# Designs tried in a protein design run: peptides against a protein of PDB entry 4GMN. Part 153

Target 1, 375 residues: chain A of PDB entry 4GMN
Amino acid sequence: RYANITLLALVTLASIGTDFQETLVKGNQGSRESPISAADEEWNGFDDADGDAMDVDQKSSSGEDQEEDYEEIDVKEDDEDDDDDSITSEMQADMERVVGADGTDDGDLEDLPTLRELIQTAVPQLIRLSNLPIDSDESLTIQSHALSALNNISWTISCLEFANGENANIHNAWYPTAKKIWRKTILPILEADSADLKLATQVTSLAWAVARVLHGETPTDGNPHRKFISLYHSSKQQAGGNSNSIEEPEDPFQGLGVKCIGVVGSLAHDPAPIEVNREVGVFLVTLLRQSNNVPPAEIVEALNQLFDIYGDEELACDKEVFWKDGFLKHLEEFLPKMRTLTKGIDKRTQPELRTRADEALLNLGRFVQYKKKHA

## One batch from the design tools (peptide; made by RFdiffusion4, then SolubleMPNN)

Design b2_p18_6_s3
Fold by OpenDDE base, seed 4:
Structure b2_p18_6_s3 (fold): chain B 375 residues (1-375), chain A 18 residues (1-18)
Amino acid sequence: as target 1 above (375 residues)
Amino acid sequence: MVEVMRREREASLAEARA
């Protein structure tokens, strides 16, 4: 009886975390449709004057217009207004405030009651439930659902902009909680070294969501970057041996390998220790060098992490790692391989993977050019 | 430039994990 109520509550918290994410995505899309006032970009028209007048001739032919009566198939768009009344008016109001809060106001989480209750009331209980002794299938089920709820909440919060002091109130409330998730949920599960790939995938997804906010301020206790690099390699060894049992996720970006790359990339951001940054940077560059044996989605994620880590020349890791370890040469040598890889992805069967690979290729070209200019 | 690429990627990462 209590277990079923706990499971229902965990499923509900996981759904609330997803619904918040969808609302944030929709809110960020709607704000882009504000008509860019056609400010006077004086498009200085290219002056090319050359007026050559060639007079080409008359010819007359009278072919009969067969009026093929195109029956306008009135496709009634049945606007099935699926009033998915699932989003509470309070959740919507909280998300509208998060999206509209350009204000530097040290706005207390008092103005975000649903988000406040998620962070302050729900998450501490989810952390407790994720730390239950695993002594039964019931305790394992509770842990899995608690991890799923923590994952969805953490992903939603990780999609908020925190650069330049945006959402500072949410960041300040989440930051100590994110560190608590890391220390109390993620690290103990990683240290238990379980052969459970499902649990490893869940904890790695959660670790990525948390590390996207904490970056290099993620607790370095027990060298977590090395644990995720080890998990990456272990996952590849297991997939190569038992071709039968791990259904590759339908989405290539949901793979454990991509998640491991995302975690270690996030952990290597400033102010990460230079040694942590170096170990991760060498790992990521090594994936590019070995790209013939690496899934395209992992290459895309590894490139994106390298751009984020080494995009700022003022950071100590630019001089002490990027330039010192000669990463530019490896990125430049990878450009022709990336073009071949990207062209090899079928747009019909893998449209998202192709789009993200085309973007990563464009960004690689720009990044190499940028770094060559600042050499 | 890097920041625009980050935001576009973050949106795509949000959609893929719902």
Scores: peptide ipSAE 0.022, ipTM 0.712, DockQ to the pose 0.087
Fold by OpenDDE base, seed 2:
Structure b2_p18_6_s3 (fold): chain B 375 residues (1-375), chain A 18 residues (1-18)
Amino acid sequence: as target 1 above (375 residues)
Amino acid sequence: MVEVMRREREASLAEARA
């Protein structure tokens, strides 16, 4: 009885985290769909008069009316009334406030009651549940659901804009909680060195979501970047040996390899220790050098992480790592390989992967040109 | 430049994980 109630509550919290994310995405899309008021600038086009009349004539051809009787396959559109009644009016109101908040209000989380309770009440319980001793299939199930709920909440919050002091109230509330998730949930699971790839994937996804907010301020205790690099390599060795294919996730960007790259990239951002930055930077550049044996999605993520980490020339890592370790040469040498890789992705079967690879290729060209000007 | 690339990717990452 209690276990089933706990599982139901965890599933509900995981759903709430997803529904919140969807509402944020829809709200951010709706704010971009602010109707560009077609200012009817009456462009008074030039009146140039020239009238020449050429009359060209003729002909008649009579092509026959073949009445192909297309059998109207009455595809019953099952109106799946996706009554997405899952989003509570309170969640929607909280998301509308987050999306619509002009970043000037040092607004207390008092105005975001659902998000406040999620961060302050639910997350501490999820951390507790993720730390249960694993002694049964039931305890493993509870841990998995607690990790899923923490993942969804952490991803949702990581999609908020925190630049320029936007959502500072949410950031300030989340930041200490994110550090607690890292120290109490992520690190203990990583230290247990479990051979469970499902658990490793869940904790790595959560670690990425948390590290997207904490960046280089993520606790460096126990060198977690090396653990994720090791996990990356271990995942590749297992995929090569046992044809018990863990079904590669249908989405190439949901793969454990991509998640590992995303985590270590996020951990390497300023103000990360230069040694952490260097080890991650060398790892990422090494993936590009070995690109013939690396999935395209991992290459895309590795490039994006390199752009974020080394995009600011004022940061210590630019001088002490990027230039000192000669990363520009490796990026320039990779550019023709990236063109070949991107062209090899079928737009019909993998449209998202192709789009993101085309973007990463464009950005690689721009980044190389930028760095050459600022050398 | 990096900030624009970050925003575009963050949007794409949000869409892909929703």
Scores: peptide ipSAE 0.023, ipTM 0.709, DockQ to the pose 0.078
Fold by OpenDDE base, seed 5:
Structure b2_p18_6_s3 (fold): chain B 375 residues (1-375), chain A 18 residues (1-18)
Amino acid sequence: as target 1 above (375 residues)
Amino acid sequence: MVEVMRREREASLAEARA
C-alpha cells in the first residue's frame, strides 16, 4: 500500500518534470516566431568568374514513367483527446514566468511556487529515495522511479538559459541542489560499480542533466570523468559480445554512448582543471579519429562538445590543450570523413540524425575556419 | 558564433526530447 502510493507520487513527479520541459520548449519556439526580419544580407559570394563550361553530353536515356498509383491510406487520426490534465494552472503560470523572465531579479523563488516546491521539497525526498538500501525488487523499482523523477526535473532546469545572468534566481536555488544530487545520488551509484546497464543509463542521463548546469564546477572528487569514459568503453565491449544487447533506443541520441559523451563534455568546461579538460578533449578527438567504429550520433555529440569546450579563445584550455595538443589538425583531417558519414545517413529513415549531422558538419567547417583565423 | 551554435543545439536537444 505505501509502496504503491510512493510509486504513484514518483511517476507523477516524473510527469511534472517532463510537462514542464515541453512547455518551456513550446514557449521558446513561440518567442522565435517574432519575425526577426531576415536581413537577407545576401552574402554576395565571391564572383569567381571562371565558368569553364565543361560540355557534359546529355545522353538522353528515356526511362518509362511507371506512375505507381499510391493509394492514399486515409489514416484516421483517432484524436484520442488524452485530456493531459497533468499540467496544473500553477505549473503553467510558473512556466510562462520562466519563459518571460529577463532574469534580472536576484529574488527568491517566491514568484515560482511550483518550481520552488520541486527544488526545495521534492528533490531532497527523491535524493533520499535514490539512496535506499537495495534489498528487494521493490526497493530497486523505487530507486529507478526516483532517478527518473530527478532526471526529468534536472533536464527541465538544464534547458533554461543561465547565460548573462538570465534566470539567476533559479540558478542560485538549483546550484546547491544539483551539487547534492551529484554527491549523494550520482557518485554513490557510480562507485557501486553495478553491472546493471539500465541503472548506468539512468544515472548517466541524470549526470548529464546536472553537469549541463554545473559544467566545470561539478565536484571533481574521485575523477568522475574517468568513470564515465570507462563506462563508455565498457558499454561498447558488451554490445559487441552478447546478443542480449539492450534494445538500442529507437532514438540514436538516447544511447548510453551519447550520454557518456555529453557528461564528460559538460565536465570539461571552464573552470574544470586543465588535466580533466585534456583527458576529455583527447577522448573526444580519439572518437573522431576512430569514427569508422563509432555510431553517427556519438560523433555528432562529440563534435558539439568540442565546439562548446574550445569555442572561446580567452579560456585557459584553448592555449593549454587545444593548441598545445594540436586538436585543429585532427578536426581538419576529420572534415572529409564527416562529409562521407553525413551523406551516408538516410534522410527518410533517420531524418533527425541527418539534420543534426548536417548541422554538425556545417559547424565543423565554421569552427575550423574560425580557429585558423585566430591561430 | 559559438554561443549561437550552443543555443541552437540546446533548442534542438530540447526538441529531440519533447
Scores: peptide ipSAE 0.024, ipTM 0.704, DockQ to the pose 0.075
Fold by OpenDDE base, seed 3:
Structure b2_p18_6_s3 (fold): chain B 375 residues (1-375), chain A 18 residues (1-18)
Amino acid sequence: as target 1 above (375 residues)
Amino acid sequence: MVEVMRREREASLAEARA
C-alpha cells in the first residue's frame, strides 16, 4: 500500500514536471507570434510560358474482378474525452507568470505557488528517496522514479532563461536546491561506480539538467567532469561486448554519450577552473578528431558545447585554452568532415538528426570565421 | 552572434525534448 502510493506520487511528480515543460515551450512559442503585419508585397504573377504538348500513348492491359466483401467493422469512435486536465489551473497560472515575468521581483516565489512547492517540498523528498539504501527491487524502483521526477523538474527549470537577470527569483530559489541535488543525489551515485547503465543514464540526464543552470559554478568536489568523461569511455567499451544492448534510444540525442558530453560541456563554462575547462575542451576536440568512430548526435552536441564554452573572447578560457591549445586549427580541419557526416544522414529516416547536423555545420562555419577575424 | 546561436539552439533543444 505505502509503496504504491509513493510510486503514484512519484509518477505524478514526474508528469507534473513534463507538463510544466510542455507548457513553457508552448508559452514561449506563443510570445514569438507577434503578428508581423503582412505588408502587402504584391506577388507579381509569374508569366504563362510555353505549352509544349508531348503525346505519349501507352496501352495495356486487363486483369480481373475479385469482389472481396470487406465487412464494414463499425469502429465506434469511443470519444475518449482524454480529460488531459493534467495541467492544474495553478500550474497554468505559474507558467503564465514565468513566461511573462520581466524578472524585477526579489527572490520570493510567493507568486509561483506550484513551483515553490515543487522546489521547497517535493525536491527535498525526492533527494531523500533517491538516497535510500538499495536492498530490494522495490528500493531500486523508488530510486528510479525519484530520479525521473528530479530529472523532469530539473529539465523544466533548465529551459528557463536566466541570462541578463531574467527569472532571477526562480534562479535564486533553484540554485541552492540544484547544488543539493548535485551533492546529495548525483555525486553519491557516480561514486558508487555501478555497472548499471540504466541508472548511469538517469543520473547523467539529471546531471545535465542541473549543470545547465549551475554551469561552471557546479560543485567541483571529486572532479565530476573526469567521472563523466570516464563514464563516456566505459559506455563505449560495454556497447561493443555484451548483447544486452540497451535498445539504442529511438532518439539519438537521448544516448548516454550525448548526455555525458552535455554534462561536461556545461561544467566547463565560466567560471570553471581553467584546468577543468582545458580537460573538457581537449576531450571535445578529441571527439571531433576521432569523428569516424563517434555517433553523429554526439558530434552535434560536442560542437554545440564548444561554441558555448569558447564563444566569448573576453573569457580567460579563450586565451588560456582555445588559442593556446590551438583549437581553431582542429575546428577548421573538421569542417570538411562535418560536411561529409551531415550529408550522410538521411533526411527521411532521421529528419531531426539531419536538421541539427545542418545547423551545427552552419554554426561551425560561422564560428571558424568569427575566430579568424578575432585572431 | 554566439548568443543568437545559443538561443536558437536552446529553443530547438526545448522543442526536441517536449
Scores: peptide ipSAE 0.023, ipTM 0.704, DockQ to the pose 0.071

Design b2_p18_6_s4
Fold by OpenDDE base, seed 3:
Structure b2_p18_6_s4 (fold): chain B 375 residues (1-375), chain A 18 residues (1-18)
Amino acid sequence: as target 1 above (375 residues)
Amino acid sequence: MREIMRRENEASLAEAKA
């Protein structure tokens, strides 16, 4: 009885976390067109106003008009009014306030009652439940659901804009809680060194969500970046041996490798210690050098993380790591490989992976050009 | 990112319904 109520509450909290994300994204989409995943901002570089438009002569090859008679499949839009009754009126009101909040309010969640209760009441209980002694299948199930709920809440919050002081009230409320999740949930699980790949994937997903908000301010105690790099390497060794293939997630971006890259990338952002940044930067650049044996989704994520970490030339990591360790050369040498990799992805079978690879290739070209101008 | 959460939720919901 208590277990079932706890599980139902955990599932409900996990659902609330997702429904909250979906509504944030729908609310933000009402103001801006395509859902740029917060990781897929097209790196436009700095707008250096020097308009040297190189005229790339697009030679129009006239391919022949095969009129394929598209039979107008009258897809009856069954307006299934999926009354997505999942979103409470209080959640919707909190979401509308988050989307409309000009960030001016002094750190209080008084106007965000659902989010306040999630952060102040639910998350501390989820942290407690994720730290229960694992002595039974029931305790393992409770931990898994508590991690799922923490993951969904943390990812949802990580999709909020915090740049320029936006959502500062939410950031200020979440920041100490995010550090608590890191220290109380993530680090203990990583230190237990369990061979459980499901648990490792869950904790790494949660770690990425938390690290997307904390960046280089993520607690460096015990060098967590090295643990995630080790987890990346160990996951690759296990995939080659035992036919308990966790079915490669249908989405290539949900792989443990991508999640590890996302975590360590986020941990390497300013104000991370230069040695942490260097170790991560060298890891990411090494993936590009070894790209023949790396899944395309991991290459895309590794590129995006490199752009985010080294995009700002005013940061100490630009001079002390990027230039000093010769990363530009490795990125430039990777351009032709990235073009080949991207062209090798079938648009029909993997449209998302192809789109994100095309974007990452474009951004890599721009980034290399930018860094060459600022050399 | 939405798809990660959706699948984690669907997996958690499927495990809770089983």
Scores: peptide ipSAE 0.017, ipTM 0.581, DockQ to the pose 0.401
Fold by OpenDDE base, seed 5:
Structure b2_p18_6_s4 (fold): chain B 375 residues (1-375), chain A 18 residues (1-18)
Amino acid sequence: as target 1 above (375 residues)
Amino acid sequence: MREIMRRENEASLAEAKA
């Protein structure tokens, strides 16, 4: 009886976290500036004031228009009016305020009551539930649902823009809570060294969401980047050996390998210790060098993380790691391999993977050109 | 990124509802 009430409350908190994200995404689609796209934005480099747009001669290959007459399959939309009464009017009002807030008010979350209760009331209970002794299938189920609710809340908050002081009140409220999730939930689960790949995937997703806000300010206690690199390698060894591989997620970007890359990339941002940055940078560049045995989605994520970590030349990691360890040469040598990899992705079967690979290829070309100009 | 984050939440929610 108490377990069922706890499970229902955890499912409801996980739903609230998702519904919050969906409403933020819908609100931001109306605004031309999508704050959520910072990692999907085409890397334009720094605005060099010298507008010599190199005219890339688009050689028009006239491919013949075969009009394949696609028969209009009349998919009857069964309007299952699932009255998605899940989004309260209070949550909608909080979303409208978050999307419209210019972040200048260092105020308390007084104007965001739903978000305040999620951060101040719900998250501390979820941390407590994720730390229960695992002595039964019921306690394991409660931990899984508590991790799912923490994941959804953390992902939603990680989709907010915090650059330039935007959403500073939310950042200030979340930052100490994110550090508590890291120290009290993520680290203890990673230290337990469980062979449970489902639990490892859940904690790695949560770790990525938390690290996307904390970046290099994520607690370095126990070298967590090495634990996620080890988890990445262990996951690849298991997939090669036992036919009871967790069904590769239908979405190639939901794989444990991609999540591990996303975590360690986020951990390597400034002000991360230079040695942490170096170990992560060497790991990411090594994936590119070994790309023949690496899934395309992991290559795309590894490239994006390399652009985000080493995009700014004013950062200590640019001089002390990127240039010192000769990363530019490895990126240049990878360009022709990336072109081959991207062209090998079927646009019909994997349209999203192809789009993101085309973007990552374009950004790699621009990034290499930028770094050559600033050498 | 947006679509990945949406699907992360949806997948996590679906796992919580199953």
Scores: peptide ipSAE 0.017, ipTM 0.592, DockQ to the pose 0.832; fails the geometry check
Fold by OpenDDE base, seed 2:
Structure b2_p18_6_s4 (fold): chain B 375 residues (1-375), chain A 18 residues (1-18)
Amino acid sequence: as target 1 above (375 residues)
Amino acid sequence: MREIMRRENEASLAEAKA
């Protein structure tokens, strides 16, 4: 009884986290869809009157009425009433406030009651549940659902803009909680060195979501970047040996390799220790050098992380790592390989991967030019 | 950098659609 109630509550919290993310994405799309008022100003062009009448002729051709009796296959559109009634009016109101908040109000989380309760009440319980001793299949199931709920909440919050002091109230509330998730949930699971790839994927996804907000301020205790690099390599060795295909996730960007790259990239941002930055930067550049054996999605993510980490010339990592370790040469040498890789992705079967690869290729060209100008 | 490149990409895509 209690376990089923706990599982139901965890599934519900994970759903709430997803629904909240979808609402944020829809709300951010709706705010970017400022209606281009098609002010089709009908430019009433000049009424130039000239009337010439040319009359051209008749011809009649009589093509026959073949009544092809198309059997109306009554495809019952199952109106899947996507009763997307999952989004509570309170969640929607909180999202509208987050999206519509001109970043001037040091607004207390008092105005965001649902988000406040998620951060302050739910997350501490989820952290507790993720730390239960694993002694049964039931405890493993509870941990998995607690990690799922933490993942969804953390991803949702990581989609908020925190640049320039935007959402500062949410950032300030989340930041200590994110550090708590890292220290109490992520690190203990990574230290347990479990051979469970499902658990490793869940914790790595959560780690990425958390690290997308904390960046280089993510706790470096125990060198977690090396654990994720090791996990990356271990995942590749297992995929090569046992033809028990863990079904490659349908989305190439949901792969454990991509998630590992996303985590370590995020961990390497300023103000990360220069040695952490260097180890990650060398790892990412090494993936580009070995690109013939690396999935395209991982290359795209590795490039994006390199652009984010080394995109500011004022940062210590630019001088001490990027220039000192000669990363520009490797990026320039990779540019023709990236063109070939991107062209090899079928737009019909993998449209998202192709779009993101085309973007990453364009950005690589610009980044190389930028760095050459600022050398 | 990424955000600048994104905005430049969006601008370049808008110019290519115009």
Scores: peptide ipSAE 0.026, ipTM 0.566, DockQ to the pose 0.027
Fold by OpenDDE base, seed 4:
Formats: C-alpha cells, sequence, structure tokens
Structure b2_p18_6_s4 (fold): chain B 375 residues (1-375), chain A 18 residues (1-18)
C-alpha cells in the first residue's frame, strides 16, 4: 500500500519533469523561428567583424525545367488538437516567467512556485529515496523511479540558458541541489560498482543532466571522469560479447556510450582541474582517431564536447592541453574521415543522425580554421 | 531526449498500473 503510493508519486514527479521540459522547448521555439534542439547550440565562432564578402561567382547553368507535375497530395493535417490539458495553469505560468525573465532579480523563486516546490521539496525526497538500502525488488523499483524523476527534473533545468547571467535565480537555487544530487545519489551508485547496466544507464543520464549545469564545478571527489571513462569501455566490452541481450536504443544519441561522453565532456569544462581536462580531452581525441570502430552518434557527441571545452582561447586548458598536446593536428587529420562518416549516414533511415553529423562536420571545419588563425 | 523521457514516463506509468 505505501509502496504503491510512493511509486505513483515518483511516476507523477517524473511526468511533471517531462511536461516542464516540453513547455520550455515549446516556449523557446515560439521566440526563435529556428528549431534549435536544446543540445544543438550552433557554434557560431567568435564574431570576426571583418567579413570580407568573397563574391562566389554563381555560374548560372541553365538546366532545362522539366515540369514534373507533382500532384499536391493534400495531406490534410488532421489537427488533432489533442488538448493535452496535462500542463497545469501554474506550471505554464512558471514556464512563461522562466522564458520571459530578463530580470536581474535576486535568487528568489517566489515567482516560480511550481519550480520552487520541485527543487526545494520534491528533489530532497527523491535523493532520500534513491539512497534506500537495496534489500528487495521493491527497493530497487523505488530507486529506479526516484532516479527517473531526478533525471527528468535535472534534464529540464539543464535545458535553461545560464550563460551571461540568464536565469540566475534558477541557477542559484539549483546549483546547491545539483551538487547534492551528485554527492548523495550519483557518486554512491557509481562507487557501488554494480553490474546492472539499466542502473548504470539511469545514473549516467542523471549525471549528464547535472554536469550540463555544474560543468567543471562538479565535485571532483573520487575522480568521477575516470569512472565514466571506465564505464564507457566496460559497456563496449559487454556489447561485443553478448550480441543478443541489449537492444540498442532506437535513438543512437541515447546509448550509454553517448551519455558517458556527454558526462565526461561536461566535467572537463572550466574551471575543471587541468589534469581532469587533459584526461578527458585525450579520451575524446582518441575516439576520433579510432572512429572506424566508434558509433557515429558518439563521434558527433565527442566533437561537440571538444568544441565546447576548447572553444575559448583565454582558458588555461587551451594553452596547457589543446596546444601542448597537439589536438589541432588530430582534428585536422579527422576532417576527411568525418566527411566520409557523414556521407555514409543515410538521410532517409537516420535523418536526425545525418543532420547532427552534417552540423558537427561544418563546426569541425570552422573550429580547425579558427584554431589555425589563433595559433 | 524528450522522446526518451516520455517513454520512461510511459513505461513507469505502465509499471505503476500493473
Amino acid sequence: as target 1 above (375 residues)
Amino acid sequence: MREIMRRENEASLAEAKA
């Protein structure tokens, strides 16, 4: 009886976390005409103001217009207005305030009551439930649902912009809670060294969501980056041995390998210790060198993480790791391989993977050019 | 990402109803 009530509450909290994410993405899409997925920040480069417009002479080859009469299949979009009345008016009002809050207001979640209750009331209980002694299938089920709820809430918050002091009130409220999730939920599960790949995937997903906000300020106790690198390698060894049992996730970007790369990349951002940054940077560059044996989605994620970590030349990791360890050479040598890899992805069967690979290839070209100019 | 959180929620809802 109490277990079923707890499970229902955990499922409800997981759903609320998802509904918040959907509302945030819909709100951000209404303000920006471009469908920026919350993970696909176009690396715009630094604004070089001196854009000398090279006139590319468009030679007009007059190919003959064969008017193939494309019958307009009037696909009646049945606007099934599924009025998914699931979003409470209070949750919607909180999300509208988050999207509209240009305000420098001091750290107070008074104007965000639903988000406040999620962070201050729900998350501390979820942390407690994720730390229950595992002595029964019921305790395992409670842990799994508590991790799913923490994951959804943490991912939702990680989709908010915190650069340039945006959402500073939410950041300030979340930051101590995110550190508590890391220390009380993530680290104990990683230290238990369980052979449970489901649990490892759940905790790695949660770790990525938390690390996307904390970056290099993530607690370095027990060298968590090495644990996730070890988990990456262990997951590859298990997948190679038992071809039968782990259904590869339908979405290539949801694999444990991608999640491990996302975590360690996020952990290597400034102000991470230079040794942590170096170990992660060497890991990521090694994936590119071994790209023939690495899933394309993991290559895309490893590239994005390398751009984010080493994009800023003012950071200590640029001089002490990127230049010192000769990463530019490895990125330049990878360009022709990335072109081949990207062209090998079928746009019809894997449209998302192809789009993100085309983007990562473009960004790799820009990044290599940028780094050569600032050498 | 959203689709996985949706599927995790749907799976969790299905498990809670069984």
Scores: peptide ipSAE 0.018, ipTM 0.580, DockQ to the pose 0.256

